# Designs tried in a protein design run: peptides against a protein of PDB entry 5H65. Part 228

Target 1, 294 residues: chain A of PDB entry 5H65
Amino acid sequence: QYLERTPLCAILKQKAPQQYRIRAKLRSYKPRRLFQSVKLHCPKCHLLQEVPHEGDLDIIFQDGATKTPDVKLQNTSLYDSKIWTTKNQKGRKVAVHFVKNNGILPLSNECLLLIEGGTLSEICKLSNKFNSVIPVRSGHEDLELLDLSAPFLIQGTIHHYGCKQCSSLRSIQNLNSLVDKTSWIPSSVAEALGIVPLQYVFVMTFTLDDGTGVLEAYLMDSDKFFQIPASEVLMDDDLQKSVDMIMDMFCPPGIKIDAYPWLECFIKSYNVTNGTDNQICYQIFDTTVAEDVI

## One batch from the design tools (peptide; made by RFdiffusion4, then SolubleMPNN)

Design b2_p28_5_s3 (from b2_p28_5, 10 letters changed)
Fold by OpenDDE base, seed 4:
Structure b2_p28_5_s3 (fold): chain B 294 residues (1-294), chain A 28 residues (1-28)
Amino acid sequence: as target 1 above (294 residues)
Amino acid sequence: MEVLEEGELADKALEELEKEREKQLEKL
């Protein structure tokens, strides 16, 4: 996309909606903490949700572990089951269901696990040895997803979440609808289970200043702006450092804005109506972080 | 029912899968 650069002073006088290319300095941004800037976004209802903390997940899985796996739901055409009891933790029972492909158990790297009564730590370790893990519970007639407040699918270090508002959960046997049960694509799993998957996004507000004017622009981006996936940043210290370095580069502490680098980006204006009040807002779009060295 | 020591679930699950796969292969 090509647009001529427009000064902020001109943009501030124009009606919405419009698209602009701008060159401005990042005077300030919020939130300052990276963790606070990573959210979960629903593509359907557009709600933003907080990414659950490890402590939150611990509670959910601890609660789930208080429910005993139903023996009647073990060993179906879809999966083979194994149950263990723990030596400690009051004899917690853990059920692991190995999902089969056309009645055949796959290799570990192709295998989806359904787990009842597992801890976060156990689930994480499982996800490193198997293709994917779904936390489940025993329902009335079938296994069911444990809780949409927890990941519906864990692959490696990636936690996939679903929208509580938009999802209409279906039982685990609906995974039978998947033709390929060796490549567990999150979107396919979600579709089979009636889940609307949430998207990891960076959410920030930038105060931009080009010397002619100042405006606030909203950033909601999954992987383009920083060229770092929002879905991975929380689990990778190096990626976190990279984002911090980028932000420090554009908004360095302890120096005046005159010394700040120029940021090139695209913004779009849009109207927001709050009752009788109409306001023009701005959002960054289709932008990869780049400096204008001119 | 088999008893797990702390932290060994993942290894035991893998062993179980491999064991059962072997049994399946023997039947083919």
Scores: peptide ipSAE 0.691, ipTM 0.962, DockQ to the pose 0.886
Fold by OpenDDE base, seed 1:
Order: structure tokens, then C-alpha cells, then sequence
Structure b2_p28_5_s3 (fold): chain B 294 residues (1-294), chain A 28 residues (1-28)
């Protein structure tokens, strides 16, 4: 899309909704801590949620480990099962179910694991050796997803979460409906299990100043603004550093705003009603600030 | 039932998969 650049002073006088192209300096932003800016967003109910902390996941998996795998649910047409007992932790039982492709066990890089009674550490290590891992529990008639407060799918370092409000969970045997049992696409897995997948998003508020006016703009973006996926940033130190460098570039500490670089972006205005008060808010859209690294 | 040492699950699971795959391939 093409829009003429509009000064902030002019924008601040106009009614919403409208779209603008602006050139402004990033005076400040919040939250300042990167981990606080990463949220989970439901595309259906639009609820924003916090990404569970490691401690939260530990509790969930510890609770799951108190349940004994049901022997009756071992070794189905969908998966082959192996159960181990841990030497420590009072003999915790762990069941690993290797999902088969057309009745054949696949290679590790194509294999989905279902795990009962595993710790977060164990699950994370498994996800580095196998294609994917789903934490599960023994249900009445089938294996079921353990808890939507934990990831429903882990691929490498990526934790995929589902919306508790919008999901209507189905049993693990519904994975049979998947034609492709090699790539284990998260959206396909979610669909098979009745899960509405949550989206990782950067959520930030920018204070923009072009010398004519000051405007606060909201940013909610998954991977376009920084050209870094919000889904990966929490688990990758290099990506975190990259985001920090980008923010420091536009809002350098210890330097006067006159020396700040100009940020070019698109913003849209919209009306918000809070009680009896009507206000105009602004959101950044269709904007990329990251440049290709040679 | 086999007993696992701390942190051994991932390696044992991989070994198990490889072992069982070999058995299945032999039957095909």
C-alpha cells in the first residue's frame, strides 16, 4: 500500500479510523524487558495470555508424573509403547509411545513421541532427538493430552500452546486422521486433537515523536516487525540479543533523542470506549524494522 | 521393566526406537 507521510501533529487532530505512514523517533517503549513483551494470543477469542514459566511447567509435569500409565492403553495400531521406571523419585514410571506411520516405526527425525510421566527436562531432551513430543496422560479409553496449561506439542525448542477457552479436546487416536505423519505440522496436530493453537506475539507500546507531536502506538506482531519469530525468541539467546540490539538502535540509552534514528512505520487509528470516555488509539501494522544482515 | 538413570530417558528412547525399527525391518 502507498500512503503519504503524515506528521504526528496532523494525525493527532484527525478522527478514527484511519491509516497513516509516519516517520518518527522511538522516544521510549514498554515493557522494557523482552520476556515481558512476549505473549500468547488466541486467534479465535483474542485473549492474551502469559507464556508459562519453566516453574509452571515443572509443576504440571510433576503432577502428571504422579499418575501411573494405564497398561491397557499400551501398544495400539497408532503407536508402540515402552515403559521405564526411574531409579530416583520413588520409582516414577515413564511411558513413551512411538507413533507409527502406516504401522511402521519411523526414523527419529520423523517420529512423534507421546510421553506419560516425563519431567520437563526429559521432554525437552526428547524433543531434541525426535521430531516432536506430546505430553499425554491415560484417559478412560485412550491417551489424552495432559494439560493445555502445558505445551500440546514440542518441536525442538518450540513449545506450542492451545487455548483452554476455545479448544474442545479429542483423544490421541484422532491423530490417525492425519495424512502426513512425518512433518507433524503443529496446526494439523492441533486440528486433529481439537485444539485452537495460540500464537506467540510481541506486545509492546511505543512512544513516537517526530518533533511535531508525540503519539503512543501499540504493537502486536508475531514475526514481521523484528523479522524474528516471537515463538522462538524466548528459547534462543541469539535472537534475544538481536531484538535487544534492534531496540537499542532505535532507542539508544544515554543518548539524546535528537540523535535517534528515524523509524518509518504504518499506524492505524481506532476508537476505544472506556466508560463515558472515548479516546483514539493507535496500532502499528505492516511494518518491518529489521534489515537484512549481509 | 527397565530402570533409568537420571537424564537417561532420551538416549534410551532413541535406542529403543532404533532397536525396534531393526526388528520391524527384518520382518518385512
Amino acid sequence: as target 1 above (294 residues)
Amino acid sequence: MEVLEEGELADKALEELEKEREKQLEKL
Scores: peptide ipSAE 0.692, ipTM 0.962, DockQ to the pose 0.873
Fold by OpenDDE base, seed 2:
Structure b2_p28_5_s3 (fold): chain B 294 residues (1-294), chain A 28 residues (1-28)
Amino acid sequence: as target 1 above (294 residues)
Amino acid sequence: MEVLEEGELADKALEELEKEREKQLEKL
C-alpha cells in the first residue's frame, strides 16, 4: 500500500474512518512492562483476555489431577494408553494417550500426547520430548479437553488457548478427521475439536508527536510490528530483550523528545461511541518497525 | 500398574512409546 505522508495536525481535523501514513516521534507508550502488553485476542468475538499465569495453570491441573482416568476410554483406534501411579501425592493416577497415525505409533517428534492427571511441570517436560500435548479428562463416552482456561495444545514452549465464548467443544475422537496426524497444526487441531483459537497480540497505546500535533494510537499486533511473534515472546528471554531494545530505541529513557528517532507507520481512524459521546480513535496497522531516522 | 517417581513421567512416557513402537514394527 502507498499513502502520502500526512501531518498529525491535519489528521486531527478530519473525520473517520480514514487511513494515513505518518512520520512521528514516540513520545510515550503504555503499558511500560512487556508482560502487561501481551494478551489473548479472539478473532471472532474480539474479546481481549489476559494470558494465564503459571499459578493459574497449576490450579487447573491440580484440580484435573483429582479426577480418575476412566479405564473404559483407554486404547482406542486413535490412541494407545498407559497409566501410572505416582509414589507420592496420594497416589495420583496419570494417563498418557499416544495418538496413532493410521494405527501405527509415530516417532516422538511426530507424536501427540493426550494427558490426564498431569501437573504443569510434567506437561511442560512432555512437550519438550514429544510433538504436542493436549490436557484432557475422561468424559462420559470419550476423552474431552480438560479446560479452555488452560492450553488446548502445547508445542514446545508455546501454549495455544481457545475462546470460551466462541468455542463449541467436541470430543477427542474428532481428531480422527485430521488427515495428517504428524504435524499437528494448531489451527487444524482447533478446528477438529470445535475450538476458536485465541491469538497472542501485543496491545499498546502510543503517544505520537510530529511537532504539528499529538495523537494517541492503539497497537494491536501479533507479529508484524516487532517482527517478533507475541506467541513466543513470553517464553523467550532473548525475544523479550529485543522488544525492549526496540522500544528503548524509539523512546529512550532520560532523553528529551527532540533527540528521539522518527517512526514511520500507518494509522487508521475509526469512530467510537460512548453513550452520547462520539470520539475518533486511531490504530496502527500494517506497520513494521523500520530503522530509525535521526 | 507402574509407579512413577517425581519428575520421571516424561522419560517413562518416551520409553513406553519407543518400546511399543519396536513391538509394532516387528509385526510388520
Scores: peptide ipSAE 0.691, ipTM 0.962, DockQ to the pose 0.879
Fold by OpenDDE base, seed 5:
Structure b2_p28_5_s3 (fold): chain B 294 residues (1-294), chain A 28 residues (1-28)
Amino acid sequence: as target 1 above (294 residues)
Amino acid sequence: MEVLEEGELADKALEELEKEREKQLEKL
């Protein structure tokens, strides 16, 4: 996309909606802390949600662990099951279901686990040894997803979440619809289970100043702006440092704005109605800044 | 039913998979 560069002073006088190419300095941004900028976004209902904290997940899995796996749901055509009892913890029952591919157990790196009664720690350890893990519970006639407040799929260090509002959960046997039960693509798993997957996004507000005017622009982006996936940044210190470095480059602390580098980006204006008040807002789109940093 | 010690689930699960997988492959 090509647009002529427009000064902010001109943009501020124009009606919305419009698209602009701008060159401005990043006067400030919020939130300042990276972890606060990472959210979950539903592509269907557009609701933004916080990424659950470890403590939140602990509670969910602890509650799940109070339930006993139903013996009648063990060992189906879809999966083979093993149940353990913990030595302590009031004899907690843990069921692990190994999903089969065409009736055959796959290699660990290709194997999806369904887990009942597992703790967060146990699940995380499992996700490091197997392809994927789905926390489940025993339903009336089939295994079911445990809770959409927890990840529906864990792959390594990546937690995949679903939208509570938009999802219509289906039982675990619907995984049979997947032809290939070795790759476990999150979107495919979600589709099979009736889940609308949430997207990790960076959510920030930039105050932009080009010397002719100042405006605030909203950023909601998954991986284009920083060329870093929002889905991975929370679990990777190096990626976090990279984002921090980028932001420090454009908005260096302790330095006057006159010395700030120029940021080139695309913004779109849009109308927002708040009661009787009409406001024009701006959003950054189709912009990559990482190319200037590398 | 087997009893787990704290923290050994992941290892036991892997052992179980490998064991059963080996059995299945032998039957094929």
Scores: peptide ipSAE 0.691, ipTM 0.962, DockQ to the pose 0.883

Design b2_p28_5_s4 (from b2_p28_5, 10 letters changed)
Fold by OpenDDE base, seed 5:
Structure b2_p28_5_s4 (fold): chain B 294 residues (1-294), chain A 28 residues (1-28)
Amino acid sequence: as target 1 above (294 residues)
Amino acid sequence: EEVLEEGELADLALKELEKRRKEQLEKL
């Protein structure tokens, strides 16, 4: 897209909604901590929520581990099951279900595991050896997702979450609707299970200054702005460092703003009503800064 | 039921899958 560059002073005088191309310096940004900027966003209801902390997941899986796998739900046409009993953990039972593809057990790198009673540590280790892991529990007549407060799908180090508000969960047997049970695409799994998948997004507020005016612009972006997926950044130290370096480049600590580099981006204005007050807000869109950094 | 020692689940699960895959291949 092409827009003529508009100075901030002119933008600040205009009614919303409008789109602009701007060139400004990043005076400041919030939050300052990267991990605080990564959120989960529902594309349907547009709610933002925090990415669950490891401690939160521990609690969920600990609670799940207090439930005993139902023997009647083992070994279906969809999956083959194995149950282990822990030696020193009050007899915790763990059930692992190996999902079959057309009645055939696939290779580990193609295999989806359903797990009952597993700890976070166990699940994480499993996700490194198998294609995917779904935490489940025994329902009345079928296995079901453990809870949408936990990931509905874990692939390697990526945790996929669903929206509690928008999802209408279906039982695990609905995975039968998937033709290909070797490539476990998160969106396909979500669809089969009635889940509206959440999107990892960077959420930041930029204070922009071009010398003619100052405005705050909201950033909500999944992978375009930094050319780094928000879904991967929390589990990758190198990606974290990259984002930090980018932000430090545009907003270097201990340096005067006059020496800051120029940031070119697109912003859109929109109206927000807070009670009796009408306010114009701004959001960054369709902007990539990584290309300017390299 | 087999007894699970702490930290061994992933290895055991992998071994179990491999075992079962071998068995199914022999039956085909």
Scores: peptide ipSAE 0.674, ipTM 0.953, DockQ to the pose 0.887
Fold by OpenDDE base, seed 1:
Structure b2_p28_5_s4 (fold): chain B 294 residues (1-294), chain A 28 residues (1-28)
Amino acid sequence: as target 1 above (294 residues)
Amino acid sequence: EEVLEEGELADLALKELEKRRKEQLEKL
């Protein structure tokens, strides 16, 4: 899309909704901490949620481990099962189910695991050796997803979450409907299990100043703005450093704003009504600040 | 049932899969 550059002073005088191309300096931003800027967003109900903390997940998996795997649900046409008993922890039972592809056990890099009674640490280690891991529990007639407060799918270091409000969970046997049982695409897994997947997003508020005016612009973006996936940033120190470097580049500490680099971006205005108050707000869209690595 | 310690599950699971795959190949 093509838009002429508009000074902020002119934008501030105009009615919403409109789209603008601007050139401004990033005076400040919030939140300042990266981990506070990463949220989970439901594409259906549009609710924003906090990413569960490791401590929250520990509790969920500890609670799950208090329930014993149902022996009747072991070894189906969909999966082969193995149960271990821990030496410590009062004999905690862990069931691992190896999902088969057309009755055949696949290679580890193509294998989906279902796990009952595992700890977060165990699950994370499993996800590093297998294609994917789903935390499950024994239901009435079948295995079921353990808890939507925990990831429904873990692939490598990526935790995939589902919306509690919008999801209508189905039993694990519905994975049979998947044509591709090798790549285990998160969206396909979610669909099979009746899950509305949440999206990782960066959520920030930028204070922009071009010397003619100052406005606040909202940023909600998954992977375009920084060219870094929000889904990976929390689990990758290098990606975190990269985001921090980008923010420091545009909003360098210890120097005057006159020396700040110019940020070129697109913003759209929109009306927000809060009671009797009507306000014009701004959102950044279709903007990339990171350059491709040559 | 086999007994395991914390942290060993992933390795044991991998070995179990490999074992079962070998057995599966022998039956095919």
Scores: peptide ipSAE 0.675, ipTM 0.953, DockQ to the pose 0.869
Fold by OpenDDE base, seed 4:
Structure b2_p28_5_s4 (fold): chain B 294 residues (1-294), chain A 28 residues (1-28)
Amino acid sequence: as target 1 above (294 residues)
Amino acid sequence: EEVLEEGELADLALKELEKRRKEQLEKL
């Protein structure tokens, strides 16, 4: 899009909604801690959610582990099954189902695992050796997704979540509809299982100052702003460092704002009504800061 | 049933897959 640069002082006087191109300094931002800025967003209902903590997942998987795998659901045309009994932990049973591709067991790096009764630790370790892992439970007639409060798919270190509000879960046998049972594309898996996948997003509030005025702009972005996927940043130290470096570059600590670099970005204004109070808010959009790194 | 010790599941699962793949190959 082509917009002329507009001073903040002029923007602050205009009615919403409008789009602007601006050049401003990042005076400050919140939250300051990266992990607090990563949220889950539903593209359908637009609800923002916190990324579940390890402790939350532990509880879910512990509860799941109290259930015994149904023997009748083992070894279908879709998957081959193996059950282990733990030596400790009250004889917890863990079922691992190896999903087949056209009746053939694939290589580990192409294999999707369905797991019943696994702990978070076990699941995470499995995800490092296999293509993907889906936590499941024995339903009445088929395996079912364990809980949408937990990841519906784990690939490597990436946890894929679904929206509880918007999803209409289907049984695991619906994975049969997938043509490609080797790459296990998250969106395809979600579609097969009736899941509306949540999107990882960076959520931040920027205070922007161009010397003519100051405004706060809201950022909700998945991978464009930093050129770093929000879905990967929590599990990758290098990516975290990169984001921190970018933020430190634009908002360096211990330095006066006069020395800050200029940030070019697009913002849109919009009206917000809260009771009798009407205010104009601003959101950053279609902006990549990585290109401004000098 | 095979007894699982804590922390061994991933390795056991991998071995199981490899075993079954080998058996599958032998049947082809």
Scores: peptide ipSAE 0.675, ipTM 0.953, DockQ to the pose 0.873
Fold by OpenDDE base, seed 2:
Formats: structure tokens, C-alpha cells, sequence
Structure b2_p28_5_s4 (fold): chain B 294 residues (1-294), chain A 28 residues (1-28)
């Protein structure tokens, strides 16, 4: 993509929609805290949602643990089942279902687990030893996804979420439609279960200043801007530090804007109608920032 | 039905899978 550089003062006078290449300084940005900038975005209905906190998940899984696994749903052609009863915790029953690949139990690193009655801690530990984990519950005739407020798929430290509004959930047996039952691609799992997967996105507002004018630009990006996946940043301290370092580089605290580095990026203008007011807004797109800024 | 102690589920599940895989291989 190639565009001629346009000064902000010229952009501010033009009608939307248009695309621009700009060179500006990052005067300020919000939110300042990284964890506040990571959201879940639905590609279909475009709603933004907060990433559930550990406490939220604890509640969901605690509630799920109050339900007893249905014995009739154990050991199908799709999965082999094992039930444990906790010594304490009022005799909580935990069912683990090992998903088979064409009737064969795979290696742990290729195995999808379905879990009933597990705690967040248990599920997280399982996800580190097996390929993937899906929290489920016993439905009337089949296992079902536990709750879209919780991850529908956990792989390692990555939690995959689905949109409650756009998803039309199907029972677990629909995983049979997957030809490859070893890699457990999140999008494939979502499709099989009728889930519209949510996307992790960085959501920030940049105040940009090139000396000719000032404008606010919206950033909603999954992995291009920082070259760091928003889906991984919350669970990786090193990635968090990297993002913080990048932001501090462009907008160093305690330093005057005159000393700030220049940011080159693409922005698009668009119209927003709020009642009778028509406002032009700007969004950053197709932009990657380098760690080394001149 | 096996009794589960707190924090042991992941290890037990792994052992269970390995056990069942061995049995599966023996039948082949």
C-alpha cells in the first residue's frame, strides 16, 4: 500500500471517507494500562466485550461443578470417559472425556479433553498437558458447551471465546464433522459447534500531532501494530513488557513532545452520526511499528 | 470410581490416557 504523506491540517479539512498516510508524534494515548486496552471483538456483530477475569471464570466453573455428569453420556464413539470424585469439596464429580480420532485415543499433545465439573485451576493445568480443553456440561441428549461466558477452547495459556449474540450452539457430537481430530484448530472447533469466535484486539485512542494539527485516531488491532498477538499478551509477561516498551518509546513519560519520535502510519476517516451531529473520526489501519524508532 | 485429591486431576488424566493407549495398542 502506497499513499503520499498528507499533513494533519489538510486532513482535518477533508470529508470522509478517505485514506491517508501520515507522519505524526504520539502526544498521548488511552487507556494507559495495557490490560485495559485488550478487548474481545466480534467480527459479525462488532460488539466489544471485556476479557473475563479469573474471578469471573471461577464463578462460572464453580457453578458448573454443582451439576452432576450424566452417566448415560459417558463413553461414546467420539470420546472415552473417566469420572473422579473429590475427597473434599462436598464430593464434587469431575468427568474427563478423551476425544478419539477415528476411534483411536491419540497422544496427549494431540488429545482434546472435554471436562465437566472442573475448576479453573484444574482446567488450566490440563491445558498444559493436553492439546486442548473444552469445558462442557451434560445436556439432555449430549454433552454441550458449558457457557459462552467462559472459554469454549483452551490451548496452553490461550483462552478462546465465542460471541453469545451471534453463536448458535450445537452439541459436542458435532465435533465428529472434523476430519482432523489432532490439531484442533480453534476456528474449526468453533465452526463445528456453531460458535462465532471472538477476536482479541488492542483498543486504544491515539492523539497525534505533526505540528500542523492534532487529531485523535482509533486503534483496533489484533496482531499487526505491535507484531504481538493480543490473544497472547495477557498471559505473557515478556510480551506485556514489549508492548509497554513500544508505547514508552513513542510517548516517553516526563519528556517534552518535541523530543518524541515520529510515527508513520495509515489512517482512514469515517463518518459517525450521533443524533443530529455528524462527526468525522479516524482509525489507524495497516500499520506496523518497529521497536527501533529513529 | 477413583477419588481425586485437589490439584491431581491433570496428572491422573494423563496417566489414564497413557494406560488406555497401552491397552489399545495391545488389542491391535
Amino acid sequence: as target 1 above (294 residues)
Amino acid sequence: EEVLEEGELADLALKELEKRRKEQLEKL
Scores: peptide ipSAE 0.674, ipTM 0.952, DockQ to the pose 0.876

Design b2_p28_6_s1 (from b2_p28_6, 8 letters changed)
Fold by OpenDDE base, seed 3:
Structure b2_p28_6_s1 (fold): chain B 294 residues (1-294), chain A 28 residues (1-28)
Amino acid sequence: as target 1 above (294 residues)
Amino acid sequence: SEKEKEEKEKLNKERFEEYSKIVDEILS
């Protein structure tokens, strides 16, 4: 879409909703910590959630480890199973179910594991050796997803989460509906299990200043603005450093704003009503980080 | 075919044993 560049002073006087192209300096932003800016967003109910911390997951998996795998649910047409008793002080029983494709186990990089009683560390290690891991528990008649507060699918270093509000969980045997049991596309797995997958997003507030005016713009973006996936940034130190460098470039500490680079972006205005109070808010959209050299 | 079935069973068994060893190393 073609949009003429509009000064902030003019934008601040206009009614919403409208779309604008702007050129402004990033005076400040919040939150300052990257880990605070990454959230989970439901595409259906639009709820924003915090990404669970490692400590949160540890608790969930510890609770899961208190449950005993049901022997009756082992070795179905869908998966081959084995139970381990850990040699640690706790002596946990861990069941691992290897999902088959057309009656045989696929290659390790194609194989989905269902795990009962594993720790976060163990699950992460397994996800690096196999295609993916689903934390599960023994239900009444079938294996079931352990907890939507934990990832429903761990694939490589990516934790896939589901929306508790919108999901209607189905048992593990519903994975049989997947013709291809080797690729394990997160959306397909989610669909089979009745999960509405959450999307990783960067959520930030930018204070923009073009010399004519100052406005706050909301950023909710998954992978376009930084050209870095929000889904990967928390698990990759290099990506974290990259985001930090980008933010430091646009908003360098200890430097006067006059020396800041210009940020070109699109913003849209929208109305927010809080009771009797009407407020115009602004959101950055369809923008990839770009700057003009001063 | 019967031969194909036997080959699949053999392959499945081999992979199961291999994967079990991987898991065993992680859980030990």
Scores: peptide ipSAE 0.703, ipTM 0.966, DockQ to the pose 0.877
Fold by OpenDDE base, seed 2:
Structure b2_p28_6_s1 (fold): chain B 294 residues (1-294), chain A 28 residues (1-28)
Amino acid sequence: as target 1 above (294 residues)
Amino acid sequence: SEKEKEEKEKLNKERFEEYSKIVDEILS
């Protein structure tokens, strides 16, 4: 879409909603720390949630490990099971269920594991050896997802989370509805288990200045702005460095704003009502800054 | 066929043992 460039001073005088193309300098941004800018967003209820910290996950999995696996739920048509007693100080019982495809275990890179009583470390290690891991617990009649406060699916280094508000959890046997039990697409798994998957997003507030005016614009983006997936950035140091480099380029520390590079982006205005007060807010959209780095 | 069933069972057993070893290495 072609939009003429509009100065900020003109934008600030106009009613919402409207779309603009702007050229401005990034005076400042919040939050300053990358890990604080990555959030989980529900596409259904639009709630923003914090990505759980490793310590939080450790607690959840530790609590889960206090429950003993139910022997009656082992070895179904869906999965083959084995229980381990760990050699660590606690002597935990860990049940691992290997999900079958057409009655036979698939290749390891195609195999989904259901795990009861595993630690975060163990689960992460398993996710590197198999296709994916679902933390589960023994329910009354079937295995169930452990907790939506933890990932419902760990695939490689990616932790997939579900919305507690929007999800209506179903038991593990509902994975039988998946015809192909080898690919384990997160959205398909979520659908089978009644989970509304959350999306990783970058959430930032930019203060933009073009010399005619100053405007605060909100950024909520998953992978377009930086051309880096928000879902991967927290687990990849190189990606983190890339994002930091981009932000430092547009907003270099210790340098006067006059020397800052120009940022070209699209913003849209929208109305926000807080009681009797009407406020116009701005959001960045359809913008890729990686092109400017070249 | 019975032969196909036996082959599948054999394969499944082999994979189960292999995967169990992998898990054992992680959990031990």
Scores: peptide ipSAE 0.702, ipTM 0.966, DockQ to the pose 0.876
Fold by OpenDDE base, seed 4:
Structure b2_p28_6_s1 (fold): chain B 294 residues (1-294), chain A 28 residues (1-28)
Amino acid sequence: as target 1 above (294 residues)
Amino acid sequence: SEKEKEEKEKLNKERFEEYSKIVDEILS
């Protein structure tokens, strides 16, 4: 889309909603730390939530490990099962279910594991050896997803989360609806299990200044702004460095704003009503930052 | 066919054993 560039001073005087193209300097941004800017967003209810910390996941999986796998749920047409007793002093029971494709186990890099009683560390290690891992528990008549507070699917280094509010969980046997049990597309898995998948998003507030005015613009973006997926950035040091480099380029520390590069972006205004107060807010949209700045 | 069934079962068993060893290394 084409929009004429509008100075911030003019924008600040106009009613919402409107869309603008602007050229401004990034005076400051919040939060300063990258890990604080990555959130989970529900596309249905629009709730934002924090990405669970490793410590939070440890607790969930520890609690899950206190439950004994139901031997009656082992070895179905969907999966082949084995139960391990760990060598630690607690003798923890861990059940691993290997999901079959067309009646046989696929290659390891295509195989989905369902795990009962695994620790976060074990699950992560397994996700590096197999295609994906789903933490599960023994239900009354079937395996069920362990907890939506934990990932419903771990694929490589990516943790996929579901919305507790919007999801209506179905039992594991609903994975039978997937004809191809080798690719394990997260959205397909979510659909089969009645999960509304959450989206990783960068959430930041930019203070923009073009010399005519100053406004705060909200950024909520998954992969367009930085051309880096929010879903991968937390687990990749190189991607983190790239984001930091971009932000440092636009907002270099210890340098006066006069020397800052110009940022061209699109913003949209919208009305927010808080009680009797009507406020106009701004959000960045359809913007990709480039390394080259004019 | 019966032959195909036997081959399928054999392959499944081999993979199960292989994968079990992988899991065993992680859980041990």
Scores: peptide ipSAE 0.702, ipTM 0.966, DockQ to the pose 0.878
Fold by OpenDDE base, seed 1:
Structure b2_p28_6_s1 (fold): chain B 294 residues (1-294), chain A 28 residues (1-28)
Amino acid sequence: as target 1 above (294 residues)
Amino acid sequence: SEKEKEEKEKLNKERFEEYSKIVDEILS
């Protein structure tokens, strides 16, 4: 894609929709806190949601821990099961189901765990020693996903979420449809369970100024702009620092805008109807900041 | 074959015990 540079003053006078290449300074941005800029986006219904906080997840898993695992659902052709009684004051029942591949348990780094009654901390620890963990509950005839408000799959440090609106959940035995029960690709797991996976995205508003005009541009990007996956940034301090450094480079605190570096990016305009008012908005697209620094 | 079945069962049992120990350490 090639577009000629257009000054902001000219863009502000034009009707939408159009695409532009611009060169501007980042006067300001919001939100200023990185954790506030990471959201979950549904590719189907386009709903934006907050990433659940640890406290929110704790509540969900605490509720799950009050349920009793159904003994009748233990040890199927899909998984081998064991039930623990914790030694803490609550003495809760925790069922762990180890998913088999071709009739036998795979290696630990290939093994999926289904867990009933685990805490967030326990689940996270398990996900670091096994391939992945799915929080589940005992349904009427089969194990079922615990809650779409919590991750449907925890793989390492990555929490995979599903859209409540677009998903039509199926029982755990539908994992049998997966030929490969060792890699546990999130999209494949989601498909088997009837889940529409949510996407981690950076959501920010940039105020851009090229000296001829000022406009606000919306950024919704998963991994291109920063060349850092939004799905990993919340769980990696180094990645967080990298994003912060990038933003500080373009918009350094305590420095006048005249000294800011120039940012080259693509923006598209679009119409938004708010009642009787027609507003033109702008969105950044197809832009990599690491390569577009002037 | 019966031998293959026995080998699979043995391996499965060994892994189950190993994994159970790992889980036990986390849940304890």
Scores: peptide ipSAE 0.702, ipTM 0.966, DockQ to the pose 0.883

